# Ledger of designs, part 110: peptides against a protein of PDB entry 6J54

Target 1, 223 residues: chain A of PDB entry 6J54
Amino acid sequence: NENLFASFIAPTMMGLPIVTLIIMFPSLLFPTPKRLINNRTISIQQWLIQLTSKQMMAIHNQKGQTWSLMLMSLIMFIGSTNILGLLPHSFTPTTQLSMNLGMAIPLWSATVFTGFRYKTKTSLAHFLPQGTPALLIPMLVIIETISLFIQPVALAVRLTANITAGHLLIHLIGGATLALLNINTMTAFITFTILILLTILEFAVALIQAYVFTLLVSLYLHD
Target 2, 42 residues: chain B of PDB entry 6J54
Amino acid sequence: QFQFTGIKKYFNSYTLTGRMNCVLATYGGIALLVLYFKLRSK

## One batch from the design tools (peptide; made by RFdiffusion4, then SolubleMPNN)

Design b2_p12_5_s2 (from b2_p12_5, 10 letters changed)
Fold by OpenDDE base, seed 4:
Structure b2_p12_5_s2 (fold): chain B 223 residues (1-223), chain C 42 residues (1-42), chain A 12 residues (1-12)
Amino acid sequence: as target 1 above (223 residues)
Amino acid sequence: as target 2 above (42 residues)
Amino acid sequence: LLEQLALAQLLL
C-alpha cells in the first residue's frame, strides 16, 4: 500500500526541499509581456486572463476589483500546478493539504476582514438569511457562523481531495492495466481506454477546481 | 415593501438592519449565557 | 450569490 501514496511524498534531494522549486516552476510558464503585440502563446494567455477577469470581477465593486490581480494569479497558479501534476512522474503540490490551507486561510481571512471593514452591516446581516422564522433565528445564526469558519477548510479540502483522488485513480487504473497486460490483453485494452478517458477528465477537473477555488474566494469577497 | 412597527422594526429577518440586530442579539445572548455559566461555576 | 454558490457546489 505504500506505493499508492509514494507519488504524494514531498520530493527532497539530500534533505533539501525540492518542493519549493516545484512550486515556483509554473511561474516560468507565464512570462511577462514585453511587446505591444506579443507571441501567440502569450497572447492566448493574456486573452484567457482577460476573459476570466471580466467574468469573475464583473460582480465586484471598484474596491473589489483591486483583488483582480490576486485572484487571477491564484487561478493561474492553481491551474498550472494542477495541469503540470498530470504529467507522468510529476509531483503536484496542490495534493498537499498544507499548501492548500496555506492559500485558503489567508485569502479567506482577508476577504472576511475586508467585508467586515467596509460592509459591516451587510456582513453581519449575512449571518441571517432573509425570511427566516423568528424562532429559528438564534439557531440559524449559529449554524451560519459555523459555516463561515468551515469555508477555508472547505476550499482547501475540495481542491486537495479532487486532485488527490484524480491522481490516485489514474495510478490505480494504470497499475491495473499493467497487471492485466500479462493476464488478459483484451481487458487490459479496455482498462487502458478507461485510463485515457479518465486522464482527459482529470485535465478538465484540474482547471475546474482552480476556477472554483478562485471563484469562491471572489464570492466571499463580494459577501 | 416591508413595514414593521414596534419591536419588529428593530428585530426582523427581512430588513438589513433587522437582520443585523438579530445577529447581534444572538451573539449577545450567547455571551450572556457563557458569562452566566462562568459566574455560576465560581 | 446563491446561484454562484450553488454552481460552485455543483462543480465540486
Scores: peptide ipSAE 0.120, ipTM 0.823, DockQ to the pose 0.025
Fold by OpenDDE base, seed 3:
Structure b2_p12_5_s2 (fold): chain B 223 residues (1-223), chain C 42 residues (1-42), chain A 12 residues (1-12)
Amino acid sequence: as target 1 above (223 residues)
Amino acid sequence: as target 2 above (42 residues)
Amino acid sequence: LLEQLALAQLLL
């Protein structure tokens, strides 16, 4: 049971926090372009960023599109950390709820405050859905207010739970496969196949969760 | 566009201004209730 | 917006 969660402990070497280096490492994979025509890897990265930026910023006006840099950096950071976390014996910082809350709360608060600053009437009106019967207005406003404050928590927990659950499942199925190798080779082959399919799924989940996290932040900005 | 008169003009769930006023009225009512309980406990 | 939120909720 302790070995199950051992991979989620923050790693240190000789008392030095190497977790800082792990968080900084994805930044090295995305160098700043220096040429008009860059290398293949940089060109592909820029192309992907442009595609994602066009898709995500399509819902925003000109003022909302100023957040494009921040949102694209966010998706690249979360996506890269999640993918790197699937490497053998790697530590994924996004499995730590503290980190995800540290990202979710400031970004959510910034989007909410920006909404109230520039779209005060619309933002206040969003606490009451259009066409609500008059008798349900007070209750629905309260529910919508509570829903607003749950958003940063749901944002952080969603990312943490998905990545953590995926890592745990890979560990459990992998351990089961190794245990079954000497018991039943046929069953071990089946569990190994499931493990492969699961790892492919977790690669997809890693990217999807990065996208969903960034998308929801963007949607909160749009209101 | 919906045309409302009287109180419905300011407190409706269809217009933007009406929805805003309903939200503000709800928050104001809650604030008054909290204030009432705070003053009553003293 | 609602559809995107629903999709996000389906993805946990």
Scores: peptide ipSAE 0.097, ipTM 0.820, DockQ to the pose 0.026
Fold by OpenDDE base, seed 2:
Structure b2_p12_5_s2 (fold): chain B 223 residues (1-223), chain C 42 residues (1-42), chain A 12 residues (1-12)
Amino acid sequence: as target 1 above (223 residues)
Amino acid sequence: as target 2 above (42 residues)
Amino acid sequence: LLEQLALAQLLL
């Protein structure tokens, strides 16, 4: 059991938390553009950021686009950390529920507060879907209120569960592959193939989860 | 466009204002109920 | 908005 979850333990060196360095490391992968026309790699990165920014902010008006920097930084951070977490022996901070809650709760609170601050009528009206029968209004308002408070939890748990489950699965299949090498080479080869396919899937999941996390935050902001 | 008259004008599930008022009324009712039970338990 | 939420839920 310890071997299964050993990769999810926050690494420390001589009592010093290396997690801080791991969290800061992705920032080094995205250098700021210094030239009008940068290298191909940097240009592609900027292009991707612009495309994702346009896509994410398409649902927002001018006021909502103020959050573009925050949301884009969030998706870049989560995406980069998730991808880096797929490296062998890498620790993924986003596998920690505490970290994801630490991101989800403030962002959700900010979106909800912003909604109530600038769109009070719409935000309050959102607790009651349009066209609801009169008899269902009280119950539906309560349910919608509960749903609102579940949002940050669902946001954090979703990200944590998906990334953690993927890592566990890779670990299990990898361990099974190694164990089968001395038992049945043919089966080990099949298992290894599955591992490769799974790893490719996890790369996609890593990006999708980052996108979904940011999208939901953006969507909550849009109300 | 929905034309509402009377109380339905202020409390409806179709207009933005009506929905808001319904939500506020619901919260107010719950708050009053909680207050009632709190005072009763005293 | 609800459709986007549904899609977001489907992506997970």
Scores: peptide ipSAE 0.118, ipTM 0.821, DockQ to the pose 0.025; fails the geometry check
Fold by OpenDDE base, seed 5:
Structure b2_p12_5_s2 (fold): chain B 223 residues (1-223), chain C 42 residues (1-42), chain A 12 residues (1-12)
Amino acid sequence: as target 1 above (223 residues)
Amino acid sequence: as target 2 above (42 residues)
Amino acid sequence: LLEQLALAQLLL
């Protein structure tokens, strides 16, 4: 039973936390451009960042576009860490709920406070949808207030659950494949094929979850 | 586009100001209710 | 914005 969750234990070397190095490692994969015309790899990377930036920030005004750097760095960080976590014996920091809460709560709080600071009337009005019958106003305001406080929790748990579940499934199907190798080779082959398809799916999920996390943070900023 | 008179001018679910006032009134009502029960129990 | 949120929920 411990083998199932062994990959989720924070690694240490000589009593020192190596988790910090794992978190910082993705930053090495994205070097800063130095030339007007860079290498093909860097150019493609910058192009992808620009495309995602334009798509994600299209809903924001000029003041909201100041968050573009933060949001782009966030999606690149989460996406890269999630993909690297799919390596055979890799530790994925985003499987830790504490880390995701550590990102979600401050970002959510910043968006909420920014909304109240610059768009006070609109932010307060957001607790009551337009056209609500008068009798439902008090109850709906309460529900919307509760919904607001659930947002950071849902943001963190969504990312954690999807990545963790993917890792668990890969481990379980992989273990089943190995167990069936000497029992029935035909069924083992089928199970192995499912494992490959699942792994491909998890790569897609890794990117989607990074995008969704960043998009929701951006959405909360825009209200 | 929306013309409201009386109390509906300040408390409505269609205008921005009306929605804001409804939210503030709801929070104020809840706060007063909590305060009432707290003082009553004392 | 709510539609984008609904799409996000569908992808999850």
Scores: peptide ipSAE 0.123, ipTM 0.814, DockQ to the pose 0.025

Design b2_p12_5_s3 (from b2_p12_5, 8 letters changed)
Fold by OpenDDE base, seed 1:
Structure b2_p12_5_s3 (fold): chain B 223 residues (1-223), chain C 42 residues (1-42), chain A 12 residues (1-12)
Amino acid sequence: as target 1 above (223 residues)
Amino acid sequence: as target 2 above (42 residues)
Amino acid sequence: LEEALQQALLLL
């Protein structure tokens, strides 16, 4: 069992945390533009960021547009780390619950507190949906309050569980294919095909989870 | 568009102000219950 | 609509 989860252990070299370098590595993939007309690769990257920014920030008013930089940095970070994690023998920091909690809790707290600070009436009214019968009001307010506090946990666990499950499946099927190469080549080919399809799915999951994480943070800000 | 009178004007689940007041009343009730049990134990 | 969207996203 420990060998099964060995890929999820935080890598260290001589007791020094290499995890910090792994976390910082995706930032090197997104250089800042220096020219008015950049290279094709940088232009495509900026175009994609602009499209995602317009799509995500369409929900927010002008005050919410101030969060665009933070939300875009978050989606680029999570998305890049998730995609890079699909490389063979790579370590994905987003599989660590501690990292995801470290991102989810502050961002969630910031969104909730900004909501209470600038939209106090709307934020307080959000604890009670419209049309609730009078007898159910106290119970529903309590449930909605509990639901609010579960939000950061749900954000972290959703991201961690989905990425971790994907990695486990890739490693298990990959290990099975390698084991079956010398036993039965036909079955190994079938399992390898499944592995390819699974890896494509995990690429999609990696992007979707990054998008959902940032979208939910954005949605909590909008209330 | 909702015409409420009396207590329902301030505590309703349809208006924004009414919903806010209901939430505050609920939290106030919980706080009073906690305070009651805290003072009872002393 | 926003609440419904939020609930739908929570189910994902």
Scores: peptide ipSAE 0.215, ipTM 0.812, DockQ to the pose 0.026
Fold by OpenDDE base, seed 4:
Structure b2_p12_5_s3 (fold): chain B 223 residues (1-223), chain C 42 residues (1-42), chain A 12 residues (1-12)
Amino acid sequence: as target 1 above (223 residues)
Amino acid sequence: as target 2 above (42 residues)
Amino acid sequence: LEEALQQALLLL
């Protein structure tokens, strides 16, 4: 059991947390453009950012578009950390629930407060879905209020659980493959093939979870 | 399409204002209940 | 529709 969760322990060196450096590392992969015509890598990055920005911010008004920088930085951060976490023996900071809560709660609170500040009527009306029978209004308002407070937790847990589950599965299948190498080579080859397919899936999941996290934050902003 | 008269004009689940008023009324009711129990305990 | 979309996304 210790070996299974050993990869999720926060790495420390000489008692000092190196997690801070690991979190900061993805920032080095996205340098600021300095030229009008950048390198191919930077151009691809900018193109992807522009595409995602256009898709996510198309729903928002000009006031909501102010959050474009924050949302794009968020998706780049989460996406990069998740992808880097799939490297062999890599520590994924997003597997830590504390980190994801640290991101989700402030962003959620900011979106909710922004909504109440600029769209008070719409935000208050959001607690009651349209067409609700009159007798169910009090109950549904309470449920919707509770649902609102669950949102930041759901954001954090969803990201954490999906990334953590992926890593656990990779470790389990990988460990099984190694164990079966000495028992049955043919079965080990099958498990290895499954491991490869799983890793490809986890790459997709890593990007999707980053996108979903940012998208939901943007949707909460729009209300 | 929604034409409400009387109390339904202010409290409905279809219009934006009606929904807002329903939410406020619900919160007000809960607050009054909490206040009632608090005063009853004293 | 937006609320429904939000709920659907919460299920992902």
Scores: peptide ipSAE 0.181, ipTM 0.814, DockQ to the pose 0.027
Fold by OpenDDE base, seed 2:
Structure b2_p12_5_s3 (fold): chain B 223 residues (1-223), chain C 42 residues (1-42), chain A 12 residues (1-12)
Amino acid sequence: as target 1 above (223 residues)
Amino acid sequence: as target 2 above (42 residues)
Amino acid sequence: LEEALQQALLLL
């Protein structure tokens, strides 16, 4: 048990938390463009950001597009941290529920408050779906209210659970592979193949979770 | 297009205003109930 | 459709 969760312990060096450096490290991977035509790598990165930005903001009007910078920075941060977390012996800050709650709660609150401020009627009406029978109105409003408050929790837990589960699975399969090297080489090869496939899957999951996290925040903003 | 008359005009589950009013009425009712029980217990 | 999309995303 201790070995399973050892990778999720916040790393420290001489008592100093190096998690701060880990959190800031992804920022170095995204340099600001300095030229109209940059290198291929930077151009591809910008192109991807633009594509994702267009997709994310397609549901928003001009007022909602003011959040584009924040949402894009969020997806880039979560995506980059998740991908870096798949490196060998790396620590993924997004595996920490505290961090994800720290992101989810303020963003969710901001979206909800923004909705109530600028779209008060629509936001209030959202608690009652259209066509609801009159007898079910009070109960449904209560349920919808509870659902609203579950949103930030679900947002944080979804991200944390998916990334953590992936890391655990990689760790388990990796450990099994190492254990089987001296027992059955053929089985070890099979488990290693599974590990490779799993790591590829986790790369996809890492990006998807970042996208979903940001998309849900955006969707909550749209109400 | 729904044509509502009377109280249904203000409290309905189809129009935006009607839905809003229903939500407000529900919250108001719950608040009143909570207040009632609080005052009763004291 | 928007609500359905939201629900689908919640299941993801």
Scores: peptide ipSAE 0.181, ipTM 0.810, DockQ to the pose 0.026
Fold by OpenDDE base, seed 3:
Structure b2_p12_5_s3 (fold): chain B 223 residues (1-223), chain C 42 residues (1-42), chain A 12 residues (1-12)
Amino acid sequence: as target 1 above (223 residues)
Amino acid sequence: as target 2 above (42 residues)
Amino acid sequence: LEEALQQALLLL
């Protein structure tokens, strides 16, 4: 079933990779405002960014709020790429595990190192939950250490798996709908209805995964 | 809030300092074990 | 509580 995964192949034009252009394209949808009162689209974007920023940074102190720009840019990037990827025959770079690892590992390492730099005692204490029985301390510290190193992998795989699974389902149900059009129109209509509901769900998943990814990075920073 | 005496003052799972010391002691113990096995293999 | 919330979010 190689045709099923054809949509996940990196597109090239005349031997040149277009992936770089696809990754950069969402940045054009969010231009920097130049006026005090901007257009409706830009105003809505600013409003959404303000709301999400207020929500995500509410858990952070003044030092943690320095990361607001990074986190907001991250959620805008992942969210926009995921939404654009739901267009017909579109390529989503976030379906590539390499890209998500490339984002997750540096951000995770930055949060961990920042935690150790400014909150050394608290960060070290997080390897041992409060109230742990004395006999279980060594084993639990080891488990928590392993859990820490699994965080970037889980972060990347979660995003990749959710977006990839959604795309696969859309393709499968879409293909089934087309196949059933000439067999039974009633069943094809039911399948098409399921496809519509699934696409709406995937739009929600696209935004939620962007939010969860950014939120987890933020939570790792705050600890 | 918590009153600890003796070794429990420095190695406890309730205070921040105690938890930190427990973590450091665990890592130190693991490092010593790794060092022991490395020197034993030679 | 924040750690518990973080663990819960990891299940999403």
Scores: peptide ipSAE 0.145, ipTM 0.808, DockQ to the pose 0.026

Design b2_p12_5_s4 (from b2_p12_5, 7 letters changed)
Fold by OpenDDE base, seed 4:
Structure b2_p12_5_s4 (fold): chain B 223 residues (1-223), chain C 42 residues (1-42), chain A 12 residues (1-12)
Amino acid sequence: as target 1 above (223 residues)
Amino acid sequence: as target 2 above (42 residues)
Amino acid sequence: DLLQLLQALLLL
């Protein structure tokens, strides 16, 4: 079991945390464009950012569109870290709950405070769904208040759990494949095929979780 | 269009203002209950 | 309601 979770231990070199460098590494993959006609890779990146920006920010007013830079940087950061985490023997910072809470809590708090500041009536009304029976109003308001405070935790835990579970599953099936190579080659081939399919799925999950995290932050901002 | 008259105009689950007032009333009620129990414990 | 539904679907 120690070997199972060894990949999730924060890497240190000479007692110094390399985690900071690992977190900063994805930023190097997205260089700032300097030309009107950029390289194909940069052009694809810009195109993807523009598409996601148009889709996510379409629901926001002009004040909400000021968050476009933050939300796009967030999705690119989480997406890149998650994809890089699928590389062999790589450490994914997003598997650490502390990292995800560190992102979720400030972003959630900022969205909630901005909501209360600019749309106080709408934000207060959000604690009571429309059409609720009068007798259920006090209970439902309490539940919705609790739900609000669970949002940052759920946001962080969802990202952490999905990425961690994917890595664990790849590790377990990979280990099983290696063990079965000496026992039964046919079964090992089947498990290896499952491993390949799982890795493809994890690439999709990595992108989806980045998108969902950013989208939920965006939705909380919209209120 | 929901036409509410009387107290229902201020406390509605359908109107934005009514929902806000309901939320404020519930928080106010909880605060009063907490205050009551705090004062009673003295 | 649509946003809440979307949030609920994303929470699943």
Scores: peptide ipSAE 0.069, ipTM 0.823, DockQ to the pose 0.026
Fold by OpenDDE base, seed 5:
Structure b2_p12_5_s4 (fold): chain B 223 residues (1-223), chain C 42 residues (1-42), chain A 12 residues (1-12)
Amino acid sequence: as target 1 above (223 residues)
Amino acid sequence: as target 2 above (42 residues)
Amino acid sequence: DLLQLLQALLLL
């Protein structure tokens, strides 16, 4: 059992945690453009950022568009860390619930406080859906209040659970393929094919979870 | 256009102001209940 | 809109 979760232990060198270096590493993969006409790789990256920015910020007013840089940096960070985490023997920081809560809680609180500051009436009215029968109003307001406080937890747990489960499945099926190599080569080939398909799926999941995390933060800002 | 009269003008689930007042009334009611039980326990 | 999107995302 210790071998299954060994990949989720924070690595240390010389008694110092190297997690900070792992977290900062993805930032090196996205250099800032310095030329009017950039290299093909940088141009593609900037094009993708512009497309995703336009798509995510289309629902926001001019005041909400000030968050564009932060939301784009968030999706790039989570997406890159999740993809790099699929490398063999790599540590994925986003498998740590503490890290995801550390991102989710401040971002959620910032969106909620921003809503209450600039759109107080609309934010308070959000606790009661339109057209609610009078007898259900007190109970529904309580439920919506509880729902609000579950949002940061659901945001963090969704990301953590999906990435962690993917890593565990890859490890288990990978271990099964190695064990079956000496027993039955045909079954080992089938399990290896499943492993390849699963790894492709996990690449997609890694990007989707980054997008969903950022999108939900954006939606909480929009109210 | 919803025409509300009396108490329904201020407490309704259809207008923005009415929804806001219903939420505030609910929180106020809960706060009063908590205060009542706290004072009763003494 | 948020509830519908959340329901769709819960299926993923």
Scores: peptide ipSAE 0.047, ipTM 0.810, DockQ to the pose 0.025
Fold by OpenDDE base, seed 3:
Structure b2_p12_5_s4 (fold): chain B 223 residues (1-223), chain C 42 residues (1-42), chain A 12 residues (1-12)
Amino acid sequence: as target 1 above (223 residues)
Amino acid sequence: as target 2 above (42 residues)
Amino acid sequence: DLLQLLQALLLL
């Protein structure tokens, strides 16, 4: 049924891609402050950014804290796009695996290369856990190297799968509620209650996935 | 501090240098195996 | 650990 995936098709208007405008739209919601004491909305946004930045950068040294701006911009971008995507008839760019891979692969590669450049000994030693029996060393090193290469894929697929699955569930349960309205009103009411609870959960998931994505990138930088 | 002597000093799973050398040795071994099979196929 | 917790959160 093409109708199940219609919300995931890239929208076009008169043959022009609206996707570019949708991706740029979240940036308009976070204006740069111009005053010492700004509007309440900007002050709350800055407060949240400062809290999250302090939490995420607490594990990093001064050199790692240089990444704070990039990581905070990433969480704001993913979080805002995910939340805006929960609006009716909205397109979420983060449902596209290509988008998430496009973010995950460069960020992961940058963290890995940074680790090898500045912490070569520690990064190489990370492929072998401490206390490994001598006979298991070759196998474990191979497994750890494979694990490293799976990281960017897991990072992208995680975000894509969670957001896409949430949207599909909302669509399916919403469709089921409408279908059940003419069959059994009691079951339709139960399904509608589930839909509301699921929608609330998806708002939380949207923020959590943004946080997890950026946190994992941050953890890879710490390694 | 783990005090290792001989080959265990350079190839151990407890020290940072030992772990690094073990990783390099494993990669070197794999590279040599791949090279061997590549040269054998010719 | 934290990684496992994160992995568990990914399933939600």
Scores: peptide ipSAE 0.037, ipTM 0.814, DockQ to the pose 0.026
Fold by OpenDDE base, seed 2:
Structure b2_p12_5_s4 (fold): chain B 223 residues (1-223), chain C 42 residues (1-42), chain A 12 residues (1-12)
Amino acid sequence: as target 1 above (223 residues)
Amino acid sequence: as target 2 above (42 residues)
Amino acid sequence: DLLQLLQALLLL
């Protein structure tokens, strides 16, 4: 059991937390553009950022587009950390619930506060869906209020659970593959194939979770 | 367009203002209930 | 549509 969760322990070297370096490392992978026509890799990155930005900010008006920088930085950060976490012997900070709560709670609070500040009527009206029967109004308002407070928790837990579960599955299937190599080569080959398919899936999940996290923050901002 | 008359004009589930007022009334009612129980306990 | 999208995203 300790070996199973060893990959999720915050790494330290010589008593110093190297987690800080791991968190900062993705920033090195996205250099700022220096030329009008950049290298192919940088151009592709910029193109992807622009496409993602257009898709995410399509829901927002001009005032909501002020959050574009924050949301794009968030998706790039989470996406890059999740992808890097799939590398062998890598530590993903996003597997830590504390990290994800640390991102989710402030962002959610900011979106809710912004909603109440600039769209007070709409934000208050959001607690009651349109067309609700009069008898259900008090109960539904309470439920919707509770739902609101569950949002940051659900946001953080979703990201944490999906990334953590993926890592666990990779480790389990990988360990099973190694164990089966000496027992039955045919079953080991099947398990290895599953591992490959799973790793490909986890790459997709890593990006999807980054997108979903950022999109939900954006959606909460739209109210 | 729903034409509401009387109290339904201010407290309805269809208009933005009506929904807002319903939410505020609900929170106000809960706050009053909590206050009532706190004052009753003392 | 937004609620449906939110619900769909919650299932992911």
Scores: peptide ipSAE 0.050, ipTM 0.819, DockQ to the pose 0.025

